# Ledger of designs, part 84: peptides against a protein of PDB entry 5H65

Target 1, 294 residues: chain A of PDB entry 5H65
Amino acid sequence: QYLERTPLCAILKQKAPQQYRIRAKLRSYKPRRLFQSVKLHCPKCHLLQEVPHEGDLDIIFQDGATKTPDVKLQNTSLYDSKIWTTKNQKGRKVAVHFVKNNGILPLSNECLLLIEGGTLSEICKLSNKFNSVIPVRSGHEDLELLDLSAPFLIQGTIHHYGCKQCSSLRSIQNLNSLVDKTSWIPSSVAEALGIVPLQYVFVMTFTLDDGTGVLEAYLMDSDKFFQIPASEVLMDDDLQKSVDMIMDMFCPPGIKIDAYPWLECFIKSYNVTNGTDNQICYQIFDTTVAEDVI

## One batch from the design tools (peptide; aimed at target 1 W84 R92 F98 K125)

Design b2_p30_3 (made by RFdiffusion4)
Pose (drawn by RFdiffusion4):
Structure b2_p30_3 (pose): chain A 289 residues (1-273, 279-294), chain P 30 residues (1-30)
Amino acid sequence: QYLERTPLCAILKQKAPQQYRIRAKLRSYKPRRLFQSVKLHCPKCHLLQEVPHEGDLDIIFQDGATKTPDVKLQNTSLYDSKIWTTKNQKGRKVAVHFVKNNGILPLSNECLLLIEGGTLSEICKLSNKFNSVIPVRSGHEDLELLDLSAPFLIQGTIHHYGCKQCSSLRSIQNLNSLVDKTSWIPSSVAEALGIVPLQYVFVMTFTLDDGTGVLEAYLMDSDKFFQIPASEVLMDDDLQKSVDMIMDMFCPPGIKIDAYPWLECFIKSYNVTQICYQIFDTTVAEDVI
Amino acid sequence: SSTENETLNNERFEEYTEIVHEILKPSGAI
């Protein structure tokens, strides 16, 4: 009834901060390599960070495999422990600690594992069969998180990361403070270990063109715009294909802008200290499947 | 009730160690 759209030439003449409903074509976008759009964002210090690569994580887990699990930290009231020996793996030993709920191991889909000396591949397989996995190492007096460079929790396809700057790391026994040992809410796990969780976000720069003007608008969201969770997309091939197809739909490579579909959206202007723009309250996924 | 809880915990521990062993075996677990 009152759906009206503001041309870009009118927006460029106005001061910030304001909000606009617009319709424009996606002339171009960055990043050209779409996997680089997935960033980690700390809600406490507002820093943006790269997600560690497989090679980075492999280094951490292999380095963890050189350390011997400490027998003194095995079989507590919090967890049962089991050590596996290996062959042709530089004498590696793998310790899996099964976390109990009131002195009883829960079902595998509710059971959290703590693992010393495991590979990324093994941790990912364990995450399918069990509720979740925390990579750990034998500290002086307790089990401790392996490294904040690696995920503090792997749950399903989501690798949860914490902020090195904002976190004050606590040892594993502090998991006793969790209300139960079956739900394993990632934010509750992070609080018990003194970790400030990072948030996954898609970060992209859109060049919008409606024929009256041209404008650069940022995309920064976790799951609203594509209806694809940024937290899952790096570990899910189907969600990656969906992002590829949506961006190929709005901005196909090689063909002209005349043939592109229109992008209906809101944008908000703001002062940085020049005026910048950002997409908000917008989804392409409601009308596109 | 305490003995029942200990039996249940042992049964689940044995079962979970078999599942983990199956995951670790291709990676050289003995």

Design b2_p30_3_s1 (made by RFdiffusion4, then SolubleMPNN; from b2_p30_3, 14 letters changed)
Fold by OpenDDE base, seed 2:
Structure b2_p30_3_s1 (fold): chain B 294 residues (1-294), chain A 30 residues (1-30)
Amino acid sequence: as target 1 above (294 residues)
Amino acid sequence: EEKKKKEENEKRFEEYSKIVHEILKPEGAV
């Protein structure tokens, strides 16, 4: 980068917006828990949302399982269907719709499942055997997405969510607009169904100190800062440990700040208006943490 | 050719149904 290093004391005196290169110590950060730092961000309305927890999803899918699949919606040109009755309480009905490509079922690793009445556990298991799973329900004339509070697409271990505010849901038959029904790209599925996909982001506040001044900077990043995708971290213990290790390296517990490593990063300033008060805020950007810190 | 396509589809449907069956462990299928 062409930016010269600027001390924090100088930055704190300048008007926004500006970009800076800094070298500072991470005095502290929040939130302290990784699961609290991973959020869902809408690229359209910019709303930040919590990632639903397993318990939240269980409730949604339990509610969905109280509905009976509509027999009239089985076996269309888009999908072949089968219904099961489980052994559990009330004889839960589960409908699975296997999406066809060019009139035939693709290979399992290419096949999208639409599921009515499945549990989170069942859906997750299915997503490991097939390409992807969409939780659905029987609408009036077509299958519909179950609930935007749950993933609209589960692919492997990744849960894809949509923005409730910005999405205008369309029925499942709109998947017919996809020419290739073997490569289920989340953005393409979202577009077909009228969903604005949410983005996984790390959201943290860093308190930075270079000895000349103290500055709070926000981190909102999907995969650059840690070189770890926010979309995968919640489902991978090793990735979680890696993030924790990085944070402990820069902000080691029980150690004085004088012994902390230096963090080099880029920050941008921006104005925020709170009523009559104008506040300058700072955000980290275009930064990857390196292991070689002094 | 169309017959072959239909047969392949039926084969895959049965295979996939078996996979789902093992996961759901249902009392019965409709």
Scores: peptide ipSAE 0.647, ipTM 0.917, DockQ to the pose 0.590
OpenDDE base, seeds 1, 3, 4, 5: peptide ipSAE 0.646, 0.646, 0.647, 0.647; ipTM 0.917, 0.917, 0.917, 0.917

Design b2_p30_3_s2 (made by RFdiffusion4, then SolubleMPNN; from b2_p30_3, 11 letters changed)
Fold by OpenDDE base, seed 5:
Structure b2_p30_3_s2 (fold): chain B 294 residues (1-294), chain A 30 residues (1-30)
Amino acid sequence: as target 1 above (294 residues)
Amino acid sequence: SEAEKKKLNEERFKKYSEEVHEILKPSGAV
């Protein structure tokens, strides 16, 4: 829908909710560091979560490795299994289950691994050699997802996370419901396992100034604003540099705002109630800035 | 044939196990 440009001074006087097209300069933004701007968002409960750090994952996988794989859960119709013992780590047991398609192991680039007792480093290396990896543990009757604080699926360099609040976990044998056990689409895996997948999002606050007024606007976007997926940016230095370049273009350090480029974007106003205080807030939506940079 | 499928599965399992073993070797996996 076509919206006419509205000056910030006019917007600041209007009641919410409304949608606007604006042209303003990016006076400042927060957080300044890109890694702090990437969050996990639940589409169901709308909670924002931090992306787990490697150190957090190391702890989870270390704790998982204290449990011994259950021999009775190996070699099912779904997967073929092998166990290794590590001599250097107090006899840590690593079980790897290779998931079959129609009773046969697929090609390595199509093969899903279920792993018990693996380290983050080992899991990451495996995810680069095979299609994907699911960290698991031995349950009472079946393999189960290890922990929703860790990725439920690692595919290449991408870590897929699930919402602890919204997920109702099902055992690994529910992967049998997947007709094709070669593509391992994250959403399909999540559905089979009762997981509500989290979405990677850029979360930022922009201070916008058009010379008539100053407005703070919230950005929550997965892939449209920068034309860069939030899911990939943390694992790719070139993508990080690209985002930094875009931000430096709109908000260049060491120069006055009068020399800043104009940013065109859409914003929506909404009401926020905090106790007895009503505040109007603003969110950026349906905006792409990369078209001028790419 | 079922026999051919079984053979292929065994070959792939062996190969994949070797690949995993190479990744686990630094930890002293046997």
Scores: peptide ipSAE 0.708, ipTM 0.971, DockQ to the pose 0.889
OpenDDE base, seeds 1, 2, 3, 4: peptide ipSAE 0.707, 0.706, 0.706, 0.707; ipTM 0.971, 0.971, 0.971, 0.971

Design b2_p30_3_s3 (made by RFdiffusion4, then SolubleMPNN; from b2_p30_3, 12 letters changed)
Fold by OpenDDE base, seed 2:
Structure b2_p30_3_s3 (fold): chain B 294 residues (1-294), chain A 30 residues (1-30)
Amino acid sequence: as target 1 above (294 residues)
Amino acid sequence: EEEEKKKENEERFKKYSEIVHEILKPSGAV
């Protein structure tokens, strides 16, 4: 859509909801650190969650490793299984289940692993050798997802998470509903297992100033604003540097705002009611910074 | 044809098990 540029002073006087095109300087932004700006968003309940830290995952997998794999659940029509006993760490047992396609193991780059008792380090290494890994546990009648506080699917360097509130977990045998057991699309896996997948998003608050007025605008974006996927940025140093460079370009440290570049973007206003207080808030939408620099 | 598929599956299982074993080896896996 085409919108005429509107000065911030005019926008601040108008009722919501409305859409605007603006040209402003980025006076400041929050949070300042990238790792704090990447969140997990549920598309159903709209809760924002922190991305679990490596230390959090270590604890979850350590706890999972205290449970012994059930031998009765090994070697089904869905998967072939092997169990290892580690001499270290008090005899931890690790069960790995290799998922078959049409009764035969696919190529390694097409193969899904189900793992019981693995460490984060082991799981990550496995995800680099195979298509993907699901951390699981032995349930009563079937394998089950280990914990929604951990990734339900690790594919390469990407950790896929599910919403605890909105998900109704189903057992691993529900992967049989997938006709193609070689591609392992995260959304398809999630659907089969009753998981509502969380979306990685950049979450930031921008203070925008065009010389006529100042307003705060909220950014919630997965991949459009920076042209960098939020799902990949935490695991890639080069992508992190790129985001930092972009932010430093618009809001350079130690320089006066008069020297800042202009940012063109779209914002939408919306009403927020907190008790008796009605507040108008603003959100950035349909904006790519690389295209909007003047 | 079924026997060939079974043989292929066994070969892949062996190979994949070796890959996993190498990853678990530092933890003393046997």
Scores: peptide ipSAE 0.707, ipTM 0.967, DockQ to the pose 0.859
OpenDDE base, seeds 1, 3, 4, 5: peptide ipSAE 0.706, 0.706, 0.707, 0.706; ipTM 0.968, 0.968, 0.968, 0.968

Design b2_p30_3_s4 (made by RFdiffusion4, then SolubleMPNN; from b2_p30_3, 9 letters changed)
Fold by OpenDDE base, seed 3:
Structure b2_p30_3_s4 (fold): chain B 294 residues (1-294), chain A 30 residues (1-30)
Amino acid sequence: as target 1 above (294 residues)
Amino acid sequence: SEKEKEELNKKRFEEYSEIVHEILKPEGAV
């Protein structure tokens, strides 16, 4: 859909909801630190959550390691199992379950591991050698997901999280419903286990100025705006540098706003009610920043 | 054949167990 460019001064006088195309300078943005802008968003309940820090995960996995794997849950039709006792940490028990496809173990890059009692470090190392890892615990009758406060799936360097509020967890044997046990698509795994997956999003507030007016616009975007996935940026230094470079380009430190490049974007207005007070807010949508500055 | 599948499964299980072993550096397997 084609939209004509509208000056900010005109937009600020109009009722919501409406969609606009604008050209403005990025006067400022918040938060300033990239790691603070990456959040987890639930598509169902729309809550925003912080991405757990490594320290938070260490605690969860340490707590999980206090439990002993149930020998009766080893070696099912779904997986082949082995248990180790570590030399360190007072003889911690670690169970690893290798998920089979059509009755046999797939290739390592296709193989899902279920792990009981693993540390974050061990799990991360395993996720680099196999397709993916699910941290689990021994339930009453079956293996169960360890904790939704931790990733339900670690695939490569990506940690996939589920919504505690919206998920209705099912036992691990529900992975049997997946016909193909080699690709391990996060959404398919989530569906099988009753998990509502959270989405990584960049969450920022932009102060936009086109010389006619100033407008604050909200950005909640997963991968379009920067052409960088929010799900990968926290684990990749090069991607972090790229985002920082983009933001510095549009909002360079120590330079006057007159020298800032123009940003073209789409914004939508919407009404927000806070008690008896009604305000109009703005959100950036369907926008990709150009690499070439105009 | 079923026999070939079993042999392949055994081979992969041993291989993958070794990978895990190197990561965990355990005292011993149970």
Scores: peptide ipSAE 0.659, ipTM 0.924, DockQ to the pose 0.585
OpenDDE base, seeds 1, 2, 4, 5: peptide ipSAE 0.659, 0.659, 0.658, 0.658; ipTM 0.924, 0.924, 0.924, 0.918

Design b2_p30_4 (made by RFdiffusion4)
Pose (drawn by RFdiffusion4):
Structure b2_p30_4 (pose): chain A 289 residues (1-273, 279-294), chain P 30 residues (1-30)
Amino acid sequence: QYLERTPLCAILKQKAPQQYRIRAKLRSYKPRRLFQSVKLHCPKCHLLQEVPHEGDLDIIFQDGATKTPDVKLQNTSLYDSKIWTTKNQKGRKVAVHFVKNNGILPLSNECLLLIEGGTLSEICKLSNKFNSVIPVRSGHEDLELLDLSAPFLIQGTIHHYGCKQCSSLRSIQNLNSLVDKTSWIPSSVAEALGIVPLQYVFVMTFTLDDGTGVLEAYLMDSDKFFQIPASEVLMDDDLQKSVDMIMDMFCPPGIKIDAYPWLECFIKSYNVTQICYQIFDTTVAEDVI
Amino acid sequence: SEEEEEENEKLNDERFDEYTEIVEEILEDD
């Protein structure tokens, strides 16, 4: 009834901060390599970080495999422990600690594992069969998180990361403070260990063109615009294909802008200290499948 | 109370054996 659209040439003549409903074509976008759009964002210090690569994580887990699990930290009231020996793996030993709920192991889909000396591949397989996995190492008096460079919790396809600057790391026995040992809410796990969780976000720069003007608008969201969770997309091939197809739909490579579909969206202007723009309250996924 | 404690210990042992078999299969996987 009152759906009207503001041309870009009118927006460029106005001061910030304001909000606009627009319709424009996606002339171009960055990043060209779409996997680089997935960033980690700390809600406490507002820093933006890269997600560690497989090679980075492999280094951490292999380095963890050189350390011997400490028998003094095995079989507590919090967890049962089991050590596996290996062959042809530089004498590696793997410790899996099964976390109990009131002195009883829960079902596997509710059971959290703590693991010393495991590979990324093994941790990912364990994450399918069990509720979740925390990579750990034998500290002086207690089990401790392996490294904040690695995920503090792997749950399903989500690798949860914490902020190195904002976190004050606490040892594993502090998991006793969790209300139960079956729900394993990632924010509750992070609070018990003194970790400030990072948030996954898609970060992209869109060049919008409606024929009256041209404008650069940022995309920064977790799950609204694509209806694809940024927290899951790096570990899910189907969700990656969906992001590829949506961006190929709005901005196909090689063909002209005349043939592109229109992008209906809101944008908000703001002062940085020059005026910048950002997409908000917008989804392409509701009308596109 | 003593019967309930024995039932809980047996259940915990059964689940520990089952979970260690699952983990062993994952660690032996190529």

Design b2_p30_4_s1 (made by RFdiffusion4, then SolubleMPNN; from b2_p30_4, 14 letters changed)
Fold by OpenDDE base, seed 4:
Structure b2_p30_4_s1 (fold): chain B 294 residues (1-294), chain A 30 residues (1-30)
Amino acid sequence: as target 1 above (294 residues)
Amino acid sequence: SEEELKKKEEENKKRFEEYSKIVEEILNSK
């Protein structure tokens, strides 16, 4: 949709809500570190969460490994199971359940693993050999998702998370509702298990300056702004470099702002009430900058 | 058919063994 370009000085005088097209220089942005800008967003409750770090996940999986797999839950119509005892000092029990499709195990690249007692490292390695992995635990009558603080699904290098607030977890046997047990679409898995999936988003604050005024605009975007999925950037060095290049192009270090390139983007204003104070805030939307670089 | 069933069972067994080996290798890697 076409919007006439509006100078920042004019925007700053107008009431919200409104939409604008602007042309401005990126004076600065926060956070400066890319990994700090990637968050998890719930599409339902809109809560922003930090992406768990490796250390956080290690703790969760270590705790999970202290639990013994229930032998009664092995080998159902849904999956074939095997239990290993590690040769380490702790003698950790690891149960892996290979999910069947139509009563037989599918090809490895189609096979979902349910794992009890696995470490993050093991789970990640498994996710590279099989279609996907779900960390689980033995419940009272069925396998259950281990913890929503950890990924409910690891597929390749992507960790899929669910919202603790909005999810109503169902037991693993609910995967039976999926007729096709080979593709393992994250949204389908989430639906079967009662999970509201979180979305990876870039979260940044841009300070924009067009020479007439200065405006702070909030960016929350999953894949449009950089034309790079936020879900993949943390695990791909090349994608990280690409984002860094884009940001360095628009906001080059050690150079005066007069030499900065112009950024064209759409922003929307909105009201934020804090007690008696009414503040107008701005958010970037429907903007792609990668086209200017690539 | 009975033959088809047996074939599927045998295939399943082979895959289970194969996958188990993969898991075992990973679990014993560190």
Scores: peptide ipSAE 0.684, ipTM 0.958, DockQ to the pose 0.827
OpenDDE base, seeds 1, 2, 3, 5: peptide ipSAE 0.683, 0.682, 0.683, 0.683; ipTM 0.957, 0.958, 0.957, 0.958

Design b2_p30_4_s2 (made by RFdiffusion4, then SolubleMPNN; from b2_p30_4, 12 letters changed)
Fold by OpenDDE base, seed 5:
Structure b2_p30_4_s2 (fold): chain B 294 residues (1-294), chain A 30 residues (1-30)
Amino acid sequence: as target 1 above (294 residues)
Amino acid sequence: SEEEEKEKKELNEKRFKEYSKIVEEILNSK
């Protein structure tokens, strides 16, 4: 979309909703820490939630490890199973179910694991050796997803989460609906299990100043603004550094705003009602600030 | 065919043993 550049002073006087192209300096932004800026967004109900911390996941998996795998649910047409007893002080039971494709276990890099009683560390290690891992528990008649507060799918270093509000969980045997049991596309897995997948997004508030006026603009973006996926940034130090460098470039600490670079971006205005008060807010959209960040 | 089914079974058993070993190594790597 092409729009003529509009000064902030003019924008601030106009009614919403409208779209604008602007040129402004990034006076400040919040939150300052990257990990605070990454959230999970539901595309259906549009709720934002925090990415669970490692400690949160540890608790969930620890609770799961207190349960005993049901022997009756082992070795189905969908998967081959094995149970281990750990040698630690608690002697927990760990069940791993290897999902078959057309009745045969696929290659390790194509194989999905269903795990009962695993720790976060073990699950992460397994996800590096196999295609993906789903934390599960023994239900009454079938294996079930352990908890939507934890990832429903761990693939490589990426944790895939589902929306508790919008999801209607189905049992693990519904994975049979997938003809191809080697690719394990997160969206396909989610659909089979009745999960609405959450999207990783950057959420920030920018204070923009072009010398004619100042306004705050909201940023919610998954991978376009920084050209870095929000889904990967938390697990990659280099990507984190790249984002930090970009932000420092536009808003360098200890330097006067007069020396800041100009930021070209698109913003849209919209109305927000709070009781009797009508407020106009602004959101950044369709904007890329960095190209090919290495 | 019967031969194909036999080959599939053998391959499955081979992979199951291999994958189980990988899991065991991870569980014991504390």
Scores: peptide ipSAE 0.704, ipTM 0.966, DockQ to the pose 0.878
OpenDDE base, seeds 1, 2, 3, 4: peptide ipSAE 0.703, 0.703, 0.703, 0.704; ipTM 0.966, 0.966, 0.965, 0.966

Design b2_p30_4_s3 (made by RFdiffusion4, then SolubleMPNN; from b2_p30_4, 12 letters changed)
Fold by OpenDDE base, seed 1:
Structure b2_p30_4_s3 (fold): chain B 294 residues (1-294), chain A 30 residues (1-30)
Amino acid sequence: as target 1 above (294 residues)
Amino acid sequence: KEEEEKKKEELNKERFKEYSKIVEEILNSK
């Protein structure tokens, strides 16, 4: 889309909804901490939620480890199973189910693991040796996903989450519907298990100033704005550094705004009702900073 | 056909053994 550049002072006087092209300086932004800006977004119900911290996951997996794997659920046509008892004082039982393809185990880098009773550390290590890991628990008649508060799929360093509100979980045997049990595409796994996948997004509020006016614009973006996936940034120091550098470039500390670079972006206005008050808000869209630096 | 099935079984057994070892190493790492 092409829009003529509009000064902020003019935008601030106009009714919503409208779309604008602007050129402004980033006076400030919130939150300042990158880890606080990464959220999970449901594409269906549109709720935002926090990415679980390690501590949160530890609690979930600790609780899971208190449950005993059901022996009768081992070694189905879908997977081969083994149970270990840890050598620690608690004697934790861990069940791992190796998912088969066409009746045999695929290569390790193609193999999905279902794990009962694993710790976060163990699961992460396993995800580096195998294709992916699903934390599960023994249900009454089948294995089931452990908890949607935890990842439904860990693949490499990426934790895939599902929406509790929108998902209708199905048992693990529904993975049989997948013809190819080697690729383990997250969306396919989610579909098979009745999960609505959450999307990693950057969520930030920009205070923009073009010298004619000041407005706050909301940013919710998965990978376009920074040209960095929100899904990967939390687990990659280099990507984190890159985002920080970008933000420091647009909003450098210790210098006056007059020296800030200009940011060109698209914003849309929309109406928001807060009780009896009607407000006009703004959201950044279809913007890539790497291409829009002027 | 029987030979193919046997071959699959053997391959599966070997992979299961290998993968189990990997898991065991991880579980015993701490």
Scores: peptide ipSAE 0.697, ipTM 0.960, DockQ to the pose 0.821
OpenDDE base, seeds 2, 3, 4, 5: peptide ipSAE 0.697, 0.696, 0.697, 0.696; ipTM 0.960, 0.960, 0.960, 0.960

Design b2_p30_4_s4 (made by RFdiffusion4, then SolubleMPNN; from b2_p30_4, 16 letters changed)
Fold by OpenDDE base, seed 5:
Structure b2_p30_4_s4 (fold): chain B 294 residues (1-294), chain A 30 residues (1-30)
Amino acid sequence: as target 1 above (294 residues)
Amino acid sequence: SSLEEKKKKEENEKRFEEYSKIVEEILNEK
């Protein structure tokens, strides 16, 4: 989209909704910590939620490990199964189900694992050796997804989450609807299991100042603004450093705002009603600040 | 064919054993 540049002082006097191109300095931003800025967004109900912490996942998987795998659910047309008893003090049962493609196990890098009773550490290690892992539990008649508070799919280092509100979970045998059982596309897996997948997003509030006025603009973006996927940043130290460098470039600590670089971006205004009060808010959209982050 | 089915079964068994070893190694790394 092309828009003429509008000064902030003019924008602040106009009614919403409107779209603007602006040139402003980033006076400040919140939250300051990157991990606080990454959230999960539902594309259907538009709720934002926090990314579960490792400790939260540990609890879920520990609880799952207290359950015994149902022997009757082992070895179906969909998967071949094996059960281990760990040698630790608790002697927990771990069941792993290797999903078949056309009646045979695919290559390891194409193979989906369904796991009962695994720890987060074990699941993560398995996801590095196989295509992907789904944490599951024994239901009454079939395997079921363990918990939507945990990832429904772990693929490499990426944890895929589903919306509890919008999802209507189906049993694991619904994976049979997938003709190709080697690629394990997260959206396809989600569809088969009745899951509405959540999207990783950066969520920040920018205070923008162009010398004529000051306004706060909301940022919700998955991969365009930083040219870094929000889905990968939490698991990659180099990507985290890159985002931090970008933010420090636009808002350097200990330096006066007069020396800050100019930020070119698009913002849209919108009305928010809080009781009898009508407030105009602003959101950044269709903006890239870093084309090539080295 | 019967021969193709036999080959598929043998391949499946081989992969199952291989994958089971990988899992076992991970479970025993503690």
Scores: peptide ipSAE 0.690, ipTM 0.960, DockQ to the pose 0.843
OpenDDE base, seeds 1, 2, 3, 4: peptide ipSAE 0.689, 0.689, 0.689, 0.689; ipTM 0.959, 0.959, 0.959, 0.959

